# Peptides against a protein of PDB entry 7RZF, part 304

Target 1, 358 residues: chain A of PDB entry 7RZF
Amino acid sequence: PFQEEHLKQLYKIVPIKDIRNLYVTFPIPDLQKYYKSNPGHYLGHLIGHEGPGSLLSELKSKGWVNTLVGGQKEGARGFMFFIINVDLTEEGLLHVEDIILHMFQYIQKLRAEGPQEWVFQECKDLNAVAFRFKDKERPRGYTSKIAGILHYYPLEEVLTAEYLLEEFRPDLIEMVLDKLRPENVRVAIVSKSFEGKTDRTEEWYGTQYKQEAIPDEVIKKWQNADLNGKFKLPTKNEFIPTNFEILPLEKEATPYPALIKDTAMSKLWFKQDDKFFLPKACLNFEFFSPFAYVDPLHCNMAYLYLELLKDSLNEYAYAAELAGLSYDLQNTIYGMYLSVKGYNDKQPILLKKIIEKM
Target 2, 358 residues: chain A of PDB entry 7RZF as posed
Amino acid sequence: PFQEEHLKQLYKIVPIKDIRNLYVTFPIPDLQKYYKSNPGHYLGHLIGHEGPGSLLSELKSKGWVNTLVGGQKEGARGFMFFIINVDLTEEGLLHVEDIILHMFQYIQKLRAEGPQEWVFQELKDLNAVAFRFKDKERPRGYTSKIAGILHYYPLEEVLTAEYLLEEFRPDLIEMVLDKLRPENVRVAIVSKSFEGKTDRTEEWYGTQYKQEAIPDEVIKKWQNADLNGKFKLPTKNEFIPTNFEILPLEKEATPYPALIKDTAMSKLWFKQDDKFFLPKANLNFEFFSPFAYVDPLHSNMAYLYLELLKDSLNEYAYAAELAGLSYDLQNTIYGMYLSVKGYNDKQPILLKKIIEKM

## One batch from the design tools (peptide; made by RFdiffusion4, then SolubleMPNN)

Design b2_p27_7_s4 (from b2_p27_7, 13 letters changed)
Fold by OpenDDE base, seed 4:
Structure b2_p27_7_s4 (fold): chain B 358 residues (1-358), chain A 27 residues (1-27)
Amino acid sequence: as target 1 above (358 residues)
Amino acid sequence: MRITVLTEEQKKFVEENKEYLELALRL
């Protein structure tokens, strides 16, 4: 167990690779027995969210962080860690204290809102989709993974235990949130900027590091983190598929796209999937505009229009990706190309959102 | 149990930095 002497510590680590990482870690109880509720996954989903009002959205807006992940990880026997890991920019490396302040502000927002059953249900549904459509792992990697998991789960559950959410346990979510406090923090910063500024060497790999106590004033600053009105819970993900019906192959199915609609304003080609038999579709649209490339002014206007359109759609990009949907928008010499790919069930919703922004 | 990885970018980030994550937890 981490004693008090191991808490409120800052580790400055020199990497071999040119990376800038921040690890904010919290010792938590062993939650392995609660895998069916997985409170760490609930919190990791929210803390690692990329939508409007998320922690990452704010940190990206400041130019301090590129990527953020959150969640629980196994430690030594009898405890775990909750970890928030970020990819730091050069500017972010100078603002680590303020980044961590924003983390505690977001955590305080999660405490104030309390556990949300609808968020748990989204996590459950996303995990069910991921389990159902998981790619065939390479046998060697899969066997090694299963062998590791067999130490923790019954044989009957070993294949599902990583994905199965069955029990909403708000008490366990609150318990983990109560451990995510400045008095329980361990911080590691990984950067080449610490080269020649270290006084210790790690025993296993010879990694150079420095250990420092986090000043009490900094801990107190984080303890007094407000709610920050910029942080909000995510909205419900409208793109999560629920219908996975695969339509039977038509008797007249062609191996190539068939022209199924021909009008003065539109042509439509269709090909049924005859190979993969997945509840997925690819929608591709070519828009033709006589104005798109008439002159340099119109070309620039078409470019700016598409950039503004992409920016306006950014609020949906993350939620779509989580749900196994993607879109692409490109300028063409004739106008614009749009592609929507992924599970077919909610593609009309994403397409409607795109068209409403056009 | 694993860190919650939501996107392909997050998966790549976790995989590329796995060694440093393990180090940060051992210190």
Scores: peptide ipSAE 0.442, ipTM 0.915, DockQ to the pose 0.613
Fold by OpenDDE base, seed 3:
Structure b2_p27_7_s4 (fold): chain B 358 residues (1-358), chain A 27 residues (1-27)
Amino acid sequence: as target 1 above (358 residues)
Amino acid sequence: MRITVLTEEQKKFVEENKEYLELALRL
């Protein structure tokens, strides 16, 4: 277990790869027995959220962070970690203290709002979908994984325990949030910028690092993290599928796409799934414009339009992806291509959002 | 990370940097 001497530490690590990562870690109690509530997943979902008013949205807006993941990880016997992993930009590497300040501001927002049952329900539903439609794992890897987790879960639950949330435990969420404090922090920064500035070597891989105490002034700055008015709880994910009905194969189903609509302005081809029998669809749209590639100016305008459209859709991209929906937008020599893929139930919602931004 | 639902970018990020995460936790 980490003693006080292991807390409020900064590790500067030299990677082999050209990466810039920040790891903000908090020792937490062993929550393994609470796998049915998984409070660390709840917090990881919110801290790692990418929607408007999220931590990542704000840090991206500053150009400091590319991606962020929050969640719990097993430690040694009798404790776990809550970890926030950050992919830093070059600029973000210069602003690590301020990035961590924003993390504590967001955590303070989570404390102020308190545990939300609807967020737990969303996590439950997302995990249930992920479990139901998970890809077939390689048998050897899967068997080894199951063998490893048999120590933690009843045999009857071992297949589901990592996915199925059953119990909303606001008390455990608050308990974990209470451990996410500056006095309980361990910070690691991984960057080549520390090359030649290290004084220690890690025993297993020979990785060069430096350990420093985080200054009390910095800890105090993080302890005094106020509510940042830019941070908001996410809205409910409207893209989570609830209907998984598979329509029967039509008697007239063709092995190839059939033209089902032909108009002066549109053609529609359809092919029913005759192989996978999944509640999924692929919607592909090709938009034709005589102006899209007429000259270099129009080509650049069409490119800029698409980039602006993508940017305007970023608010939905994360929620859609978590719900097993994706979209793709590409310029073509004839105009634009749009693809919407994933669970069919909420595809109309995503498609409507795309069209409303167009 | 015992997070079941991540973006593909987030999954890739976690997987590609797993060694450094383990290192950061061991130090």
Scores: peptide ipSAE 0.444, ipTM 0.906, DockQ to the pose 0.537
Fold by OpenDDE base, seed 2:
Structure b2_p27_7_s4 (fold): chain B 358 residues (1-358), chain A 27 residues (1-27)
Amino acid sequence: as target 1 above (358 residues)
Amino acid sequence: MRITVLTEEQKKFVEENKEYLELALRL
């Protein structure tokens, strides 16, 4: 276990690549026996959320962060880590203390709201979808992975244990949240800006770094993190598929798209899947406008319209992507192209959201 | 990192930076 001397440390690391990363790490108890509850996944889902009122939304609004990931990782025997990984902008590198303050404000919000069973259910459902429709792994890599995890899981569960959530354990969520405190923090900043400012070399790879104690005043600032009114729990993800029924192949199914509707204002082609047999669909819409490319002004107006539309849809983009849905909007010389792809069950919901913003 | 459901951007970020994560945990 980490002793006090290993906590409240700042590591400044020189990368080979031009990257700017922040790692905020917390030693936590070994939770391996609680893999069916996986409280670190629950917390990682919330801390790494990208929706309105999320930590990332606020940090992006300030221009400090591009992306953020939170979750648990194995440590040595008898402990794990909870880790928040941040892709920093150049400006964000100057505001690391304030970024971490916002992390603790968000963690304080999670403490105030308490464990939410509906959030656990979403994590469970998302993981079940991911497991059911995971791509085939390369046999060699997969065998090596399975051999490694056989040390931790029963043989009968080894294939599912990393994905399937079964038990809502609010007590374990609260226990992990109680470890996410400034007094338990280890911070690493990875940036080329530390070149020539390091005094240590890592033994294995020769990576240059500097270790510093985090000042007590900074720890106290983070300990006094208040509730930031900008932080909110996410809304329910309305795009998570629940129906995975594959319709039987029609007797008259054509190998090519068939014209099923022909009107003065619209043509519709349909092709049933005869190859993959997945509960997925691709919806493609071409909108024709005689004004879209008539002159440079109209072209620029059509471009601006789509950029505004994309911006207005950004609130749904993350939740849709997590649920295995995607959309694309493009200007064409004839007008506008829209595509909606992924699991068919909730595509009508996403399509409705797009049309309501148009 | 034991997160199974991430965006493609998040997955890419984790994969590209895994070595520095391992380093940060060993220090």
Scores: peptide ipSAE 0.459, ipTM 0.915, DockQ to the pose 0.517
Fold by OpenDDE base, seed 5:
Structure b2_p27_7_s4 (fold): chain B 358 residues (1-358), chain A 27 residues (1-27)
Amino acid sequence: as target 1 above (358 residues)
Amino acid sequence: MRITVLTEEQKKFVEENKEYLELALRL
């Protein structure tokens, strides 16, 4: 277990690569026995969320952070870590203290709202989808992975244990949240800006670093993190598929797209999947406008319109991606192209959201 | 990390920086 001397430490690390990373780490109890509830996954889902009112949304709005991931990781015997990993901008590197303050404000928001069973159910459903449609791994890598996890899970559950959530345990969520405090923090910053400013060398790889105690004043600032009114829990992900039925192949199924609708205003081609047999679809729309490419002004207006449309859809992009949906919007010489891809069940919902913003 | 559902950007970020995460935990 980390003693007090190992807590409230700042590590400044010089990378080989040109990267700017922040690691905010907390020692937590060993949660391996609670894999069916996985409270660290619940918290990682919320802390790493990208929707409106998320931690990342606020930090991106300030220009400090590109991406953020939260979650649990195995440590040594008898403990784990909860880790928040951040990709820093150049500006964000100057605001690390304030970034961490915002993390503690978000954690305080999670404490104030308490554990939400619907969020657990969403995590459960997302993981079930991910498991059901998991890509085939390389046999050698997969066997080695399974051999490693056999130490942690019953043989009958070893294939599913990393994905299946079964038990909502609000008590364990609260217990982990109680460990996510400034007095328990370890901070590592990885940046080339620390070159020539380090005094230690790591024994395994020769990585140069500096260790510093985090000032008590900074710890106190983080301990006094108030509720930030910009932070909100995410809304329910409406894009999570629930129907995975594969329709039987039609007797008249063509190897190529068939024209199934022809009107003055629209043509529709359809091809049934005869190869993959997945509950997935690709919807492709080409919109034609006689004005799209008439002159440079109209071309620039069409470009600007599409950029504004993409921006207006960003609120759905993350939730759609987590649910295995994607969309693409492109300008064409004839107008606009829209593609919606992924699980077919909730594609109509995403398509409706796109149309409502157009 | 035992988070199975991430964006492709998040997955890439975790994979590319795995060595530094391991370092940060060993220090």
Scores: peptide ipSAE 0.427, ipTM 0.903, DockQ to the pose 0.518

Design b2_p27_8_s1 (from b2_p27_8, 16 letters changed)
Fold by OpenDDE base, seed 4:
Structure b2_p27_8_s1 (fold): chain B 358 residues (1-358), chain A 27 residues (1-27)
Amino acid sequence: as target 1 above (358 residues)
Amino acid sequence: DKEKELLEKKLKENEEEKKRRLSLKFE
């Protein structure tokens, strides 16, 4: 286990690849016994959220971070880590202290709001969907994985333990959140900019690094992280599917798309799934406009229109993706293409939102 | 959960990349 001397440390690491990463790591208790509540997943979901008012949204708006991942990681016996990992921009590499300040501001927001049962329920539902519709794994890899996790879970639960949440434990969420403090932080910055500035070499892989104590003044700045009004909890994810009913195959089901509507303004083709038997659909829309490609001005206007439309839909993109929905918008020589794919249950909701923004 | 899968994939990709880079000596 990390002793106090291992806390409040900064590691500057030289990568082999040209990457810029920040790892903010917190030692936490072993949460393995709490797999039914999985408080680390709850916090990872919120800290890693990409919607409006999220940590990532703010850090992206400043041009400092491209991607963010938050979650628990297994450690050695008896302890785990909570890690916030971000992909840094060149500018972000210069603002690591401020990035971490924003992390602590978001964590402080989570403390202020307290554990939310509805968020847990969403995590539960999302994980249940992921479990139910999990892709087939390669048998050899799967058996090896199962053999490994048998050390952690009862045999009867080994298949479900990683996915099925059962218990809302606000006490455990608060316990983990209490470990996410500046006094308990380990920071690693990975950048080629540290080449020639390191004084240590890692024994196993020969990775060059420098270790420094984080100054007490910096720790104090992070400890005094206030509530940033830009940070908000996510809104409820309205795209999470709840109906997984598979309709019976129609007797007259064609192996190819059948024309089911033919009008002067619209044609509709339909094909029922006869192979996969999943509660999923692909909705493809092609819009035709005589003005879309009539001249360079109209082409550019059509392009700008779609870019603005995509931007206006960003608030839904992440929530839809989490729920197993995706959409695509593309310019075509005839106008516009829209695709909505994924679980069919909430596709009408997403489609309506897209149309309302058009 | 796609976030969990993406997190697990990113964590696995990062763990495979981290396992390749720094064995954190967990004392």
Scores: peptide ipSAE 0.005, ipTM 0.414, DockQ to the pose 0.050
Fold by OpenDDE base, seed 5:
Structure b2_p27_8_s1 (fold): chain B 358 residues (1-358), chain A 27 residues (1-27)
Amino acid sequence: as target 1 above (358 residues)
Amino acid sequence: DKEKELLEKKLKENEEEKKRRLSLKFE
């Protein structure tokens, strides 16, 4: 167990690459035995969420952070870590204390709301989809991975243990949340700005760093993190597929896209999947406008329109991505291109959301 | 075929990146 002297520490690390990262690390108990409930995954899902009212959304709105990852990481024997990692902007590097304050405000929001069974169910469903439609891995890598995890899981569960959630354990979620406190924090800031300001070198990789105690005043500030009204739990993910039915191959299935609709205003081509037999589809739409590229003004207006459209769809982008859906919007010389790809079941929902914003 | 492979690859990369985001397995 980390002694008190190992907690509330700040590490300033000089990277080889020009990166700016913040790692907020909490030692937690070994949760390996709780793989069926995986409370760290639950918390990682929420803390790492990118939707409206998320930690990342707020930190992005401040211009401090580009990306955020939250989750559990294996430690040495008998303990794990929960890590919140963010990619810092130049401005964010100046606001690390405030960024961490916002992290604790979000954690406080999670405590106030308590464990949500519906969130666990979404994680369970997403993991089940990921397991069911897992791509074929290279046999050598897969065998080596399985051999490694055989030490942790029963043989009968070794294939499913990393994916299939079985038990909602609010007690374990609360237990992990109780470890995510300022008094239990280790902070690492990675930036080239610390070059020449370090006093230690790591023995294994030669990484230059400085270790400092976090001031008690700063710890107290984080301990006094209150609820921030900007933080909200995510809404239910409407894009999670539930129907995986694959329709039989049509007798008249063509090897190429067939024209199935031909009108003055639209042409539609269709190609049934005859190779992969997955419950996935690709919807491609090309919109033609005589005004799209008439002059520089219209070109710029078309560009601005798509940027605004993309911005208006940001609220759905992450949820769709989590559910194995993606969309793409591009300007073309003839107008606009829209692509919707992924699991077929909820594509109409995403497409409707896109059209409603158009 | 290439677009579907690219899509599957991007979806796989996104799923792997999601898995990496959800499970900080820093390889």
Scores: peptide ipSAE 0.011, ipTM 0.431, DockQ to the pose 0.243; fails the geometry check
Fold by OpenDDE base, seed 2:
Structure b2_p27_8_s1 (fold): chain B 358 residues (1-358), chain A 27 residues (1-27)
Amino acid sequence: as target 1 above (358 residues)
Amino acid sequence: DKEKELLEKKLKENEEEKKRRLSLKFE
């Protein structure tokens, strides 16, 4: 475990690649024994959320951050880390203190709201889906992975332990959240802008870096992080599948799409899955308009329309993706193309949302 | 045949995208 002297430190690191990253790291207890509740996963899910009212949404709106990842990482024996990692813009590199302030404001929001059982249930359901429909891995890699995790899990649970949540433990969530404080922080900023400004070299890889203590005033500023009204818990994910029934293959099922509807305004082709036997579907819609590509003005209007439509659907994109649903909207020379893919159970919900925004 | 291939390709792409996003989480 890090001693007090290792906390409240800032590392400025020179990368080999032209990248700008911020790592905000907190030492936490070893959570491996709590794998059935996985409080680190709960917090990672919320802190790393990309929906409206999320940390990323706010930081992205300010133009400071492109991507955000939050979660637990293994440390040495007896401790772990919780890490919030962001990809910084050039502007974000100038606002690292404010970015971290927003992180603590979001953490404070999580404290104020307290552990939510429905969020845990969503994590449980998502992980169960991921486990159930996990792709076959290469035997060698899979065996090596299993051999590694046998040190951590009972033999009977080794296949499920990384996926199946069983226990809602609000006490453990609060315990981990209590470790996410400014007094426990280690900050690393990775940027080429620190080239020639470093005074140390890492022994193993020759990475150049500078270490500095974070000023007490900055720590105090983060400790006094108030509630930011822009931060909200995510809404319930309505796209999480619950029905995984696979319908039997029809006796007259064709190996090719069959025309099942032919009208003046629409044609519909259908093909039942005869190969994968997954509770998934692909819905493809082609819309035809004689005006879509008649001239440059109409073409640009059609483009702008789709961009606005995509923007209006952005609130659902992350939730749909977490649930194994995706959509795509494209301009064509004849009009517009829409696809909806993934688990079939909640596709009608997503499709309805798309249509309501059109 | 082209529609079948497109459907199969699209199903695979969805699975790969899901894998990519799951792999990006430090969870």
Scores: peptide ipSAE 0.013, ipTM 0.417, DockQ to the pose 0.203; fails the geometry check
Fold by OpenDDE base, seed 3:
Structure b2_p27_8_s1 (fold): chain B 358 residues (1-358), chain A 27 residues (1-27)
Amino acid sequence: as target 1 above (358 residues)
Amino acid sequence: DKEKELLEKKLKENEEEKKRRLSLKFE
């Protein structure tokens, strides 16, 4: 475990690649024994959320961050880490202190709202779906993985332990959240801008870095993080599938798409899945407009329209993705292409939202 | 067919990305 001397430290690290990253790390207790409730996953889900009112949404709106990942990381025996990692913009590199302030504001929001059972239930449901429909892994890798985790889980649970949530433990969520404090923080900034400004070299990889204490005034600033009214808990994910029924193969099923609707304005082809037998579908739409590519102006208007449409759908994109739904919108020389893919149960909901924005 | 393969690939990518976003556990 880290001693007090290892806390409230800032590391400026020179990468080999041209990357800008911020790592905000908190030492936490070993949560392995709590795998049935997985409080670290709950917090990672919220802190790493990408929807409206999320930490990422706010930091991205400021132009400081491109991506955010939050979650637990295994440590040595008897401890773990909770890490918030962001990809920094050039501007974000100048605002690291403020970025971290926003992190603590979001964490404070989580404290104020308290643990939400519905959020846990969504995590449970999402993980259950992921487990049930998990792809086949390479036998060698899978066997090695299972052998490794047998040290941590009962034999009967070894296949399910990493996925299936069983217990809502608000006490454990609060316990972990209580460790996410400025006094426990370790900050690493990774940027080539620190080249020639380092005084230490890492022993194993020769990575150049500088270590310095975070000023007490900065720690205090983070400790006094107020509730930021821009931060909100996510809304319930309406895209989580609940029906996994697979319809029987029709007797008249063709190996190729069959034309099932033919009108002056539309043609519809259908092919039933005869191979995978998954509760999934692909919906592909091609829209034709004689004006889409008639001249540069119309082409640019069509492009702009699609970009605006995509932007208007951003609020659903992450929630849909989490639920195993995806959509794609592309300009074509004839108009536009829309694809909706994933679990079929909630595809109509996503499709309706797309159409309502069109 | 290519469409089914693309679906499988995309679904796998989504699952992997979800795991990456929600957990930094080293396997």
Scores: peptide ipSAE 0.014, ipTM 0.414, DockQ to the pose 0.300; fails the geometry check

